# Peptides against a protein of PDB entry 6B9H: the designs that were tried, part 27

Target 1, 151 residues: chain A of PDB entry 6B9H
Amino acid sequence: AELCESLLTWIQTFNVDAPCQTVEDLTNGVVMAQVLQKIDPAYFDENWLNRIKTEVGDNWRLKISNLKKILKGILDYNHEILGQQINDFTLPDVNLIGEHSDAAELGRMLQLILGCAVNCEQKQEYIQAIMMMEESVQHVVMTAIQELMSK

## One batch from the design tools (peptide; aimed at target 1 Q124)

Design b2_p20_8_s4 (made by RFdiffusion4, then SolubleMPNN; from b2_p20_8, 15 letters changed)
Fold by OpenDDE base, seed 4:
Structure b2_p20_8_s4 (fold): chain B 151 residues (1-151), chain A 20 residues (1-20)
Amino acid sequence: as target 1 above (151 residues)
Amino acid sequence: MEEKEERRRKIEETRRRVLA
């Protein structure tokens, strides 16, 4: 999916320690968790990050477990820190991500992380970085931001 | 396909909204 691929490119700009070259690399949630920690290390602190299992392999049950924790973290962060309302009906299906590497659902998950970045204290830095991205990727990312802000 | 200039305008509008 175009959304997933563009947001994968955006995720890669964070230069996290975990491999993040492919859609499959994102399905265990480890990259997502590390990105969230970079976005707000005070909220997504070491205690939070330690709840995400790093040695997952191909175990889709463990992937789903991680993804559920990450999704909960994102929702809690939006409510407690960002003061943003997220429509539950548009939430990603983490079961499809974990079990089937569903790119469309993964795109929705990454979009929520994007929402955290562009609403956090460092939102200016993140939006400026996005404005420097390749035009076609930038278009998809900015469209995803607009969708979030229109909810 | 959306016109290039219109797409750029929308991008700038979104940027302004984020920074507001």
Scores: peptide ipSAE 0.622, ipTM 0.927, DockQ to the pose 0.019
OpenDDE base, seeds 1, 2, 3, 5: peptide ipSAE 0.618, 0.564, 0.609, 0.597; ipTM 0.928, 0.917, 0.923, 0.924

## One batch from the design tools (peptide; aimed at target 1 Q124 M131 I145)

Design b2_p21_1 (made by RFdiffusion4)
Pose (drawn by RFdiffusion4):
Structure b2_p21_1 (pose): chain A 151 residues (1-151), chain P 21 residues (1-21)
Amino acid sequence: as target 1 above (151 residues)
Amino acid sequence: EEEEEEMEREETETFFEELLE
């Protein structure tokens, strides 16, 4: 905890098309998919993004379907591009995210996305950008990075 | 409390300087 909201502020720095003001705005997976495309458009390309349904509303089943596709993409990226540098022992429970808007599980998903950003080809720029954020957010990001990089 | 905040800031900054390297 104290992970979800700090990482929400970090997500907001991407200025993606979908709304990203609340925890609920993240539960359908669209903002996360758009952030992943910004992180690595060569991997999270348009063909991949097309698989994420927009206009989900309150349909938690579709939220889960989207979130499973996003998590599948993150895990594949970790394996195929990042050499397993992101710790994936504990997977976020995407069913709880869709059924209960569980912010803690959402924080874990956002941590995996942060992991992608700090290990991608543009990791230098993403780290430099974090260093301009509020200190409170930087501290939480620091803790999140320590966890996700440890073995 | 001020000394703890200063120490936490220095540790965070050092972490991100090292991470950036």

Design b2_p21_1_s1 (made by RFdiffusion4, then SolubleMPNN; from b2_p21_1, 10 letters changed)
Fold by OpenDDE base, seed 1:
Structure b2_p21_1_s1 (fold): chain B 151 residues (1-151), chain A 21 residues (1-21)
Amino acid sequence: as target 1 above (151 residues)
Amino acid sequence: MEEEREKKLKETQEFFKKLLE
């Protein structure tokens, strides 16, 4: 999926500790959790991050458990901190991500994280970083942001 | 084809510039 591929490239710019080269690398939620902590470490603090299991392997149940926690964190952050600026009416299916590595649904999850980045306290820095990416990626990111901000 | 690419690039750049305002 074009959305997932572009947002995977975007996620890689965060230089997190966990492997983040493939779609499969993101299905356990560990990369996403580390990215969220970088976006807002006061909200996604160490206590929050410690709720995400890091040694998941191929256990799809553990993947789904992590992904549910991450999705909840994103939605809570949107409500409590961002003032519900993100459109959350079309939520990703974390079951499809965890059990089947569904790239389309993963793209939707990464899109929600993108929404956090472009609305957080350091949004200017993240927007400027996006503007330095390859033009095809920038276009996909633009479309993704437009979708999130359309109510 | 290049003209369409240039239009798309311009649109994208203007979008992010406005987002920074």
Scores: peptide ipSAE 0.641, ipTM 0.925, DockQ to the pose 0.851
OpenDDE base, seeds 2, 3, 4, 5: peptide ipSAE 0.639, 0.637, 0.637, 0.637; ipTM 0.925, 0.924, 0.925, 0.925

Design b2_p21_1_s2 (made by RFdiffusion4, then SolubleMPNN; from b2_p21_1, 13 letters changed)
Fold by OpenDDE base, seed 4:
Structure b2_p21_1_s2 (fold): chain B 151 residues (1-151), chain A 21 residues (1-21)
Amino acid sequence: as target 1 above (151 residues)
Amino acid sequence: SVLAELQRLKETREFFQQLLE
């Protein structure tokens, strides 16, 4: 999916410790959790990050468990910190991500993380960084942000 | 077309510029 591919490229700009080269690399949620901590380390602190299991392997049950925690964290962050209303109808299916590496659903998860970045305290820096990316990626990111803003 | 690509580029840049304002 174009959304997933572009947002994967965006995620890679965070230079997190976990491998983040492929869609499969993101399915255990570890990269996502590390990215969220970079976005807001006060909210996504070490206590929060420590709840995400890092040694997951191919265990789809553990992947789903991590992804559920991450999704909850994102939703709570949007409600408690960003004051954003996210429509549950468009939430990603973490079961499909964990069990089947569904790129479309993963794209939606990354889109939520994008929403956190462009609305957080350091939003100016993240927006400026996006503007330095390839135009094709910027266009997809723009569309993704617009979709979030229209909710 | 070249014009369409340039227009898309312009729109994208303007969008993020507006986000920074």
Scores: peptide ipSAE 0.646, ipTM 0.928, DockQ to the pose 0.942
OpenDDE base, seeds 1, 2, 3, 5: peptide ipSAE 0.645, 0.642, 0.643, 0.644; ipTM 0.927, 0.926, 0.927, 0.927

Design b2_p21_1_s3 (made by RFdiffusion4, then SolubleMPNN; from b2_p21_1, 8 letters changed)
Fold by OpenDDE base, seed 4:
Structure b2_p21_1_s3 (fold): chain B 151 residues (1-151), chain A 21 residues (1-21)
Amino acid sequence: as target 1 above (151 residues)
Amino acid sequence: MEELERKKREETKKFFEELLK
């Protein structure tokens, strides 16, 4: 999906330790967790990150478990830190991500992470970084943010 | 097409500039 591909490109700018070249690379949640830690290391601290299982392989059950933890973390972060400034009525189906590598649902998950980035303490830095990306990616990111902020 | 893309670029740029405020 266009959203997923653009946000994958965005995720790659974080230069996390885990492989993040393909949609499949993101399905275990490890990249997402590392990105969230970069966004707010005080909230998504090492204790939180350690709850995310590494070396998951293709075990979809473990993927889903990780993704559920990540989704919960994002939602809690929105509530506790960001004041729920983003629209989360359409939550990603982590089962489809973990079991089927569903790009559309993965895009929704990455969109929530995008919401964290553009509302966190370092939001200006992340926004400026987005403005340096390819124009087509910027446009998709814009629409994704607009959707999150829509009431 | 070029005109449309130009407007899209401008819209996007303005969006993020406003978001930075």
Scores: peptide ipSAE 0.666, ipTM 0.930, DockQ to the pose 0.905
OpenDDE base, seeds 1, 2, 3, 5: peptide ipSAE 0.666, 0.664, 0.664, 0.665; ipTM 0.930, 0.929, 0.929, 0.930

Design b2_p21_1_s4 (made by RFdiffusion4, then SolubleMPNN; from b2_p21_1, 8 letters changed)
Fold by OpenDDE base, seed 4:
Order: C-alpha cells, then sequence, then structure tokens
Structure b2_p21_1_s4 (fold): chain B 151 residues (1-151), chain A 21 residues (1-21)
C-alpha cells in the first residue's frame, strides 16, 4: 500500500534502535513504541515503553497485544495531550496487522502516529523533516494528514 | 505530465508551509 510504504519511509527517519526496514518489522509494535517515545518522551516514558514486549518473534498474539497497547496509548495521548485534534473514528485493525502483516491497516496505524508527530510540542521539527523527504513521500503524508483532520 | 507534476509539488510544498504557521 502506498500509504504504508510512504509512512514506513517516514518512520525510518526516526532512527530507532529496532529494525524498521520492512512492513513486517513494524508488526510487533516495537518500532512504533520507540517512535512514540521520541515524539513525546514525557508521556511515552520508559514505564510505558516497558509494557511493550520485545523479542516476540512471529507470535501474532504477542504482536496484537503490543499493538493494542500502542493504539490505546495513541488514543489516550490524543485525548489527554493533543486535545483530540485528530479524527480517529476509523481505527486500524490491529488483529490484521499482527496476524497478517496487513499493510493497509498498518498504514492506518502509522497515520495515527503521524498525527501525534504533527500535533505534538515539536510539531514544527517533524513537519520540517517531512519537507526534506522525497516529494512522492511528502504527497502521501500530506494526504494522510488531510484525512486525519477532515474525515 | 511535467506541468501536472509541478503542480503537485507546489501544492504539497504549500500545504506544509501552511501547516507550519
Amino acid sequence: as target 1 above (151 residues)
Amino acid sequence: MEEEEKRRKEETKKFFEELLK
């Protein structure tokens, strides 16, 4: 999916410790959790990060468990910190992400993280970083942001 | 095609510039 691939490229700019080269690399949620910690380390602190199981391998049940925690964290962050500036009525299906590496649903998950980045305290830095990416990626990111703000 | 691409690039650039405001 174009959304997933572009947002994967965006996620890679965070240079997190976990492998983040493929769609499947993101399905266990570890990369996402590390990215969220970079976005707001005060909210997504070490205690929060420690709730995300590492070394889950291909255990889709553990992946789903992680993804559910991450999704909850994003939604709570949106409510408590961002003031619900993004529209999240269409939630990603974390079951499809964890069990089937569904790129479309993963894209929706990454889109929510994008919403956190472009609305957080350091949103200007993240927006400027996006503007340095390839135009094709920027265009997809733009569309994703527009969808978050208007759907 | 060139003009279409140029317009897309400009629209994208302007979007993020506005987002920075």
Scores: peptide ipSAE 0.680, ipTM 0.936, DockQ to the pose 0.909
OpenDDE base, seeds 1, 2, 3, 5: peptide ipSAE 0.678, 0.676, 0.677, 0.679; ipTM 0.935, 0.934, 0.935, 0.935

Design b2_p21_2 (made by RFdiffusion4)
Pose (drawn by RFdiffusion4):
Parts: structure tokens; sequence; C-alpha cells
Structure b2_p21_2 (pose): chain A 151 residues (1-151), chain P 21 residues (1-21)
């Protein structure tokens, strides 16, 4: 905890098209997919984004379907591009995110996305941007990075 | 205040080291 909201502030720095003001705004997976495209458009391309349904509303089943696709993409990216540098021993429970808007599980998904950003080809720029954020957010990001980079 | 200063310095050192990689 103290992971989800700090990482929400970090997500907000991407200024993606979908709304990203609340925890609930993240539960359908669209913001996360748009952020991944910004992190690595060569991997999370338009063909990949097209698989993420928009206008999900309160349909938790579709939220879960979207989130499974996002998690599948992150795990594949970790394996195929990042050489397994992101710790994936504990997967976020995307069913709890969809069924209960579980912020803790959402924090874990956002931590994986942060892992992608700090290990991608543009990791220098993403780290430099974090260094401009509020100190409280930087500290939480630091803890999240330590966890996701450890073996 | 002392604990806040130590926490800040540690965070800054972490990100300098991370960026050097």
Amino acid sequence: as target 1 above (151 residues)
Amino acid sequence: ASEETEKREETETFFEELLAE
C-alpha cells in the first residue's frame, strides 16, 4: 500500500487519452494499455491496442478480459524484450481489480508497468522524469523499483 | 526532521545510481 496512489500520479504524467483521475478510472485497463503504448510503441503497437475494448462501463467481466490481455502483454514484454528483469513471482489478481476495484492489486499492475518504463529503451528519460516529481512520490517509486528489480 | 533528511538523501542517491546504469 501507498503504491497505488503514488503510481497513479506517475501514470498521470503520461497524459493518455482515457480518463485517469481515480482508481476506478484504471480498472478497465484502457489507461494502462495506452501507457504501455507510450512506453514502447514498437511492442505495444496499434494492433495490440486494438484488442483492448473501450467503453467498458461497469461491465466487470470485460474489465477482467482487458486486464488479462494487458498482463499477458506485460509478461511477454518482460520475457521477450527485458530478459526477465521484472520480478513476476506475484502476479496481480486482475479478477479482484475487476470485481472489487482492489487498489492493492491495481498497485501491483501499475508496479509492473513502472518496471517496463524503467527497463525500456527510454528508461533514462523515464527515470529523469521521476526525479522531477514530488519527493513523496519518488520515495514510493524507489521502493517499488527496488522490489521489482530484485530477484 | 533528521529522519526526513536521511530519507530524502537516500532517495536521491538511489535515483542517481539508477540513472547511472

Design b2_p21_2_s1 (made by RFdiffusion4, then SolubleMPNN; from b2_p21_2, 8 letters changed)
Fold by OpenDDE base, seed 4:
Structure b2_p21_2_s1 (fold): chain B 151 residues (1-151), chain A 21 residues (1-21)
Amino acid sequence: as target 1 above (151 residues)
Amino acid sequence: SEEEEERRRETREFFEELLAK
């Protein structure tokens, strides 16, 4: 999906340690967890990150387990830190991400992470970074943010 | 094209406004 492709490009700007070149690389949640830690290391601290299993390979059960933890973390962060500014009525299906590498659902997960970035303490820096990306990517990101903030 | 330029303008203005909040 276009959303997933653009947000994958965005995720790559974080330069995390985990491989993040393909959709498949994101399905185990490790990249997402590392990105969230960069967004707010005080909340997504090392203790939180250590709950995410690494080296899961193709084990979809472990992927789903990680993704569930990440989704919970995002939702808790939105409630506890961001004041529930993100529209989360349509949650990503982590089962489809883990089992089938579903790009559409992965896009929704990355969209939630985008919501964290553009509302966190360092939101100015993340927004400025987005503005330096290709216009086509910026447009998709804009649409994604608009959807998150929509009533 | 004019449409492309307008889209680019809208996108830029969106993020500029977002930065202003």
Scores: peptide ipSAE 0.698, ipTM 0.946, DockQ to the pose 0.963
OpenDDE base, seeds 1, 2, 3, 5: peptide ipSAE 0.696, 0.695, 0.696, 0.696; ipTM 0.946, 0.945, 0.946, 0.946

Design b2_p21_2_s2 (made by RFdiffusion4, then SolubleMPNN; from b2_p21_2, 10 letters changed)
Fold by OpenDDE base, seed 1:
Structure b2_p21_2_s2 (fold): chain B 151 residues (1-151), chain A 21 residues (1-21)
Amino acid sequence: as target 1 above (151 residues)
Amino acid sequence: SAMEKKKKEETKKFFEELLSQ
C-alpha cells in the first residue's frame, strides 16, 4: 500500500532501536511504541513502554495485544493531550495487522501516529522534517494529514 | 513535467500553511 510504504519511510527517520525496514517489522508494535515515546516521552514514558512486549516473534496474539495497547495510547493521547485534533472515526483493524501483516491497516495505524507528531508540542520540528523528505513521500503524508484533520 | 511541478508546489504550500498554525 502506498500509504504504508510512505509512512514506513517516515517512521524510519526516527532511528528507533527496533528493526523497522519492512511491514513485518512493524506488526509487533515495538517500533510504533518507540516512535511514540520519541514524540512525547513525558506521556509515553518508560512505564508505558514497558507494557509493550518486545520478544514477540511470530506470535500473532502477542502482536495484537501490543497493537491494542498502542492504539489505546494514541487515542488517550489525542483526548488528554492533543485536544482531539485527529479524527479517529476509522480505526485500524489491529487483528489484521497482527495476524496477516495487513499493509493497509498498518498504514492507518501509522497515520494515527503521524497525527500525534504533527499536533504534539514539537509539531514544528516534525513538520519541518517531513518537508525535507522525498516529494513522493511528502505528498502521501500531506494526504494522510488532510484525512485526519478533515473531521 | 508541469503536473509534477504543480503537485510539488501544492505540497510545499500545504506544509508551510500547517507550520503557520
Scores: peptide ipSAE 0.669, ipTM 0.937, DockQ to the pose 0.928
OpenDDE base, seeds 2, 3, 4, 5: peptide ipSAE 0.668, 0.666, 0.668, 0.668; ipTM 0.936, 0.936, 0.937, 0.936

Design b2_p21_2_s3 (made by RFdiffusion4, then SolubleMPNN; from b2_p21_2, 8 letters changed)
Fold by OpenDDE base, seed 4:
Structure b2_p21_2_s3 (fold): chain B 151 residues (1-151), chain A 21 residues (1-21)
Amino acid sequence: as target 1 above (151 residues)
Amino acid sequence: MEEEERRREETRRFFEELLAQ
């Protein structure tokens, strides 16, 4: 999916410690958790990050468990910190991500993280970073943000 | 060319407006 591919490229700009080259690399949630910590380390602190299991391998049950925690964290962050600015009417299916590496659903998860980045305290820096990306990626990111903020 | 330029301009303006919020 174009959304997932573009947002994967965006995720790679965070230079997290975990491998983040493929869709499969994101399915265990470790990269996403590390990205969220960069976005807001006060909220997604080390204690929160430590709840995400590392070295899950191909265990889709552990992947799903991680993804559920991450999704909850994102939603809580949206409500508690961002003031419910993100439209979450269509939540990603973390089961499909964990079990089948579903790119479309992964794209939705990354889209929620994008919402965190463009609404957080350091949103200016993240928006400016997006503006330095390839135009095709910027366009997809734009549409993703528009969808998140649509009423 | 015109379509691509328009698309790029719209994208740029979108993020500039987003920065202004």
Scores: peptide ipSAE 0.696, ipTM 0.940, DockQ to the pose 0.891
OpenDDE base, seeds 1, 2, 3, 5: peptide ipSAE 0.695, 0.695, 0.694, 0.695; ipTM 0.941, 0.940, 0.940, 0.940

Design b2_p21_2_s4 (made by RFdiffusion4, then SolubleMPNN; from b2_p21_2, 9 letters changed)
Fold by OpenDDE base, seed 4:
Parts: structure tokens; sequence; C-alpha cells
Structure b2_p21_2_s4 (fold): chain B 151 residues (1-151), chain A 21 residues (1-21)
């Protein structure tokens, strides 16, 4: 999906330690967890990150377990820190991500992370970084943000 | 050409406004 591919490109700008070249690389949640820690290391601290299993391989059950923890973390962060600015009425299906590498649902998950970035304390830096990306990616990111902020 | 220009301008303006918030 265009959303997933554009947000994958965005995720790559974080330069996390975990491989993040393909959609499949994101399905275990490790990259997403590391990105969230960069966004707010005080909230997504080392204790939180350590709950995410790293040696997952092709075990889709472990992937789903990680993704559920990440989704919960994002939602809690939105409620506790961001003041419920993210529209979470349409949540990603983490089962489809973990078991089938569903790009559309993965895109929705990355969209939630995007919401964290553009609303966090360092939102100015993340927005400026987005503005330096390819225009086609920026357009997709814009649309994704608009969907998140729309009531 | 005009469509692409408009798209780029709208996108740029969106993020400028987002930065202002």
Amino acid sequence: as target 1 above (151 residues)
Amino acid sequence: MEEERRRREETREFFRELLAQ
C-alpha cells in the first residue's frame, strides 16, 4: 500500500538498530518499538522496550504479542501524554500484520506512530524532517496526519 | 504541471501550518 511504503520510508529516517528495509522487517514490532523509544525515551523507556521480544523470527504469535504491546503503548501514550489527539477509532489489526504481513494494517500502525511523532515534545524536529523528504512521501504523510486529526 | 505545482504547494503549506501550532 502507498501508505505503508511511504511510512516505511519515514521510519527509515530514524536510523534504528533493527533492520527496517522491508515491510516484513516491521512485522515483528522491534523497529516500531525502537522508533517509539526515540520519539519519547522517558515514556517508552528501556523497561518498556525490554518487554518486546527481539528474537522472533517467523513466529507470528510472537509478532502479534509484540504488536499488541506496541499498540497498547501507543494508545496509552496518546491518552496519558498527548491528550487524546489521535483518532483511534480505526485501530490496526495486529493479527493481520503478524500473521500475513498485511501492508494496509501495517500502514495504520505506522500512522499511529506518526501521530506520536507529530504531537510529541520534539514534534517540530520530526515535522521538519518530514518536510525534507520526497514530495510524494510528504503528500502521503500529510494525508495520514489529516486522517488522524480528523474527528 | 499545474496540478503537480498545486499539490506541492498544498503539502508544503500544510506542514508550515502544522509547525505553527
Scores: peptide ipSAE 0.693, ipTM 0.944, DockQ to the pose 0.969
OpenDDE base, seeds 1, 2, 3, 5: peptide ipSAE 0.692, 0.690, 0.693, 0.692; ipTM 0.944, 0.943, 0.944, 0.944

Design b2_p21_3 (made by RFdiffusion4)
Pose (drawn by RFdiffusion4):
Structure b2_p21_3 (pose): chain A 151 residues (1-151), chain P 21 residues (1-21)
Amino acid sequence: as target 1 above (151 residues)
Amino acid sequence: SSTLEEFLETLEEKEEEEEEE
């Protein structure tokens, strides 16, 4: 905890098309998919993004379907591009995110996305950008990175 | 990443200073 909201501030720095003001705004997976495209458009390309349904509303089943595709993409990226540098021993429970808007599980998904950003080809720029954020957010990001990079 | 190492070290030093205060 203290992970979800700090990482929401970080997500907001991407200025993606979908709304990203609240925890609920993240539960359908669209913001997360758009952020991943910004992190690595060569991997999270348009063909990949097309699989993420927009206009989900309160349909938690579709939220879960989207989130499973997002998590599948992150895990594949970790394996195929990042050489397993992101710790994936504990997977976020996307069913809880969809059924209960569980912010803690959402924080775990956002941590995996952060892991993608700090290990991608543009990791230098993403780290430099974090260094300009509020100190409270930087400290939480630091803790999150320490966890996700450890073995 | 040297940038990441600098970032982590700087925040860890600030946490130590806050604990001393």

Design b2_p21_3_s1 (made by RFdiffusion4, then SolubleMPNN; from b2_p21_3, 10 letters changed)
Fold by OpenDDE base, seed 4:
Structure b2_p21_3_s1 (fold): chain B 151 residues (1-151), chain A 21 residues (1-21)
Amino acid sequence: as target 1 above (151 residues)
Amino acid sequence: SPLLEQFLQELQEKELEKALE
């Protein structure tokens, strides 16, 4: 999906330790967790990160477990830290991500992480980084941000 | 992209304005 493809490119700018070259690389949640830690290491601290299983392999049940924890973390972060600055959004189906590597649902998951980045303490830095991205990616990212912040 | 740059600039300005209130 276009959303997932563009946001994967965006995710790659974080230069996390985990492999993040393909959609499949993101399905276990490890990359997403590491990205969230970069966004706000005080909230997504080492204790939080340690709850994410790193050696998942192809176990879709473990993937889903990780993804559920990450989704909860994102939602809690929006409520507790960001003051729910993003609207009530259609939540990604983490079952489809974990079991089927569903790119559309993964895109929605990454969109929520995008929401964290553009509303966090370092939002200006992340916004500037987005402005430096390739135009086609920028367009998708912009649309995704607009959808999150629309009233 | 002028449209995106404008959007992101406006977003930054709004955030700055909120911070100064």
Scores: peptide ipSAE 0.104, ipTM 0.697, DockQ to the pose 0.048
OpenDDE base, seeds 1, 2, 3, 5: peptide ipSAE 0.115, 0.065, 0.091, 0.069; ipTM 0.703, 0.679, 0.678, 0.679; seed 1 fails the geometry check

Design b2_p21_3_s2 (made by RFdiffusion4, then SolubleMPNN; from b2_p21_3, 10 letters changed)
Fold by OpenDDE base, seed 5:
Structure b2_p21_3_s2 (fold): chain B 151 residues (1-151), chain A 21 residues (1-21)
Amino acid sequence: as target 1 above (151 residues)
Amino acid sequence: SPLLEEFLKRLEEERKLKELE
């Protein structure tokens, strides 16, 4: 899925500690959690991050558990900090991500993280970083942001 | 967000210019 591939490229700009080179690398949620911590370390603090299990291997049940926590964190962040109400009918299916490495649903998850970045306190810096990305990636990212704004 | 809207506007304009090349 092009959405997932482009947003994976975007995620890689965060230079997190966890491996983040492939779609599979993202399915356990560890990279996503570390990215969220970079976006807002006051909200996604060390106590929050410690709830995400890092040694899950290929255990898709543990992946799903992590992903559910991350999704909840994103939704709570949008409600409590960003003052936005996300339409739950467009939420990613974390079961498909964890069990089947579904790239389309993973793309939706990363899109929510993108929403956090472009609405957070440091939104200007993240927007500027997007403006420096390769054109084809920019197009997909921009479209993803537009979709978020229409909700 | 006005900042985000301006960002999207600039990106769209840039894309249009590149399409003309």
Scores: peptide ipSAE 0.116, ipTM 0.681, DockQ to the pose 0.507
OpenDDE base, seeds 1, 2, 3, 4: peptide ipSAE 0.100, 0.083, 0.092, 0.082; ipTM 0.665, 0.663, 0.638, 0.631

Design b2_p21_3_s3 (made by RFdiffusion4, then SolubleMPNN; from b2_p21_3 with T3L T10K K14E E20L)
Fold by OpenDDE base, seed 5:
Structure b2_p21_3_s3 (fold): chain B 151 residues (1-151), chain A 21 residues (1-21)
Amino acid sequence: as target 1 above (151 residues)
Amino acid sequence: SSLLEEFLEKLEEEEEEEELE
């Protein structure tokens, strides 16, 4: 999906340790967990990160387990830290991500992470980074932000 | 409770069960 590809490009700017070249690389949640830790290491600390299994291979059950933990973390972060600024009316289907590598649902998950970045303590740094992205990618990312912030 | 609250509660229960394994 267009959203997923643009947000994958955005995710790659974090330079996490886990491989993040393809949609498939994101389906186990490890990259997403490492990105969240960079966004707020005090909240997404080592204890939180250690709950995410790093070597799941093609085990879709373990992928879904990781993705559920990540989704909960995002929603809790939005409630406890961000003041519920993100519209979470339509949640991503983590089952489709883990079992089928569904790009559309993965895009929705990455959009929630984008919401964390643009509302966190260092939101200005992330916004500035987005403003320096390639025009077509920037447009998709900014549109995604607007959608999240709308009620 | 909202559907979201119920969803979060179920996720919490699943996490607790997995941590006990």
Scores: peptide ipSAE 0.020, ipTM 0.570, DockQ to the pose 0.015
OpenDDE base, seeds 1, 2, 3, 4: peptide ipSAE 0.020, 0.019, 0.019, 0.019; ipTM 0.569, 0.577, 0.579, 0.587; seed 1 fails the geometry check

Design b2_p21_3_s4 (made by RFdiffusion4, then SolubleMPNN; from b2_p21_3, 10 letters changed)
Fold by OpenDDE base, seed 5:
Structure b2_p21_3_s4 (fold): chain B 151 residues (1-151), chain A 21 residues (1-21)
Amino acid sequence: as target 1 above (151 residues)
Amino acid sequence: SSLLEEFLQRIKEEEEKRKLE
């Protein structure tokens, strides 16, 4: 999926510790959790991160468990910190991500993380970084942001 | 955010250009 592939490229700019080269690398939620911690380490602190299991292997049930926690964290962050500035127009199906590595649903999940980045305290730096991305990738990312902010 | 607003405006303008192609 175009959205997932472009947002994977965006995610890779965070240089997290966990492997993040493939779609499959993202399905256990560990990379996403580490990215969220970079976005707002005060909110997504070590106590929050420790709730995400890191040794899940190919266990899709554990993947789904992690993804549910991450999705909840994103939604709570939007409500408690961002003041509902992003729309919950279409929530990702984390079951499809964990069990089937569904790229389209993963793209929606990464889009929510993108929403956190462009609304957080360091929003200016993240927006500027996006504006410097390769044109084709930038277009998809920018369109994804517009969709999040649309009324 | 003014920066975000400017960014969104840029997106809209870019989309309009693409529609004309």
Scores: peptide ipSAE 0.085, ipTM 0.664, DockQ to the pose 0.480
OpenDDE base, seeds 1, 2, 3, 4: peptide ipSAE 0.072, 0.031, 0.078, 0.054; ipTM 0.658, 0.579, 0.653, 0.635; seed 3 fails the geometry check

Design b2_p21_4 (made by RFdiffusion4)
Pose (drawn by RFdiffusion4):
Structure b2_p21_4 (pose): chain A 151 residues (1-151), chain P 21 residues (1-21)
Amino acid sequence: as target 1 above (151 residues)
Amino acid sequence: AAEEEEEREETKTFLEELLNE
């Protein structure tokens, strides 16, 4: 905890098309998919993004379907591009995200996305950008990075 | 105050070390 909201501030720095003001705005997976495309458009390309349904509303089943696709993408990226540098022992429970808007599980998904950003080809720029954020957010990001990079 | 200063120094050092990687 104290992970979800700090990482929400970090997500907001991407200025993606979908709304990203609240925890609920993240539960359908669209913002997360758009952020991943910004992190690595060569991997999270348009063909990949097309699989993420927009205009989900309150349909938690579709939220879960979208979130499973996002998580599948992140895990594949970790394996195929990042050499398993992101710790994936504990997977976020995307069913709880969809069924209960569980912010803690959402925080874990956002931590994996942060892992992608700090290990991608543009990791220097993403780290430099974090260093300009509020200190409270940087401290939480630091803790999240320590966890996701440890073995 | 001293504990906040120590946390700021550790966070800054960590992020600089991470950037140098």

Design b2_p21_4_s1 (made by RFdiffusion4, then SolubleMPNN; from b2_p21_4, 11 letters changed)
Fold by OpenDDE base, seed 1:
Structure b2_p21_4_s1 (fold): chain B 151 residues (1-151), chain A 21 residues (1-21)
Amino acid sequence: as target 1 above (151 residues)
Amino acid sequence: MEEEERKRKETREFLLKLLAQ
């Protein structure tokens, strides 16, 4: 999916410790959790991050468990910190991500993280970083942000 | 070519506006 591929490229700019080269790398949620911690380490603190299982392997049940926690974290962050500035109307199906590595649903999850980045305290830095990306990626990111803002 | 230029302009303007918020 175009959305997933573009946002994967975006996620890679965070240079997190976990592998983040493929869609499969993101399905356990570890990369996403580390990205969220970079976005707001005061909210997504070490205690929060420690709730995410890092040694998941191919256990799709553990993947789904992690993804559910991450999704909850994103939603809570949106409500508690961002003041509901991101769209949560169409939530990603974390079951499809964890069990089937569904790229479309993963794209939706990454889109929510994008929403966190472009609305957080350091949003200006992340927007500027997006402006430095490849133009085709920038366009996809724009459309993703527009969708978040439409609600 | 024209379409790509239009998209590029739109994207840049959008992001700049977002940055200004």
Scores: peptide ipSAE 0.678, ipTM 0.941, DockQ to the pose 0.980
OpenDDE base, seeds 2, 3, 4, 5: peptide ipSAE 0.676, 0.676, 0.676, 0.676; ipTM 0.940, 0.940, 0.940, 0.940

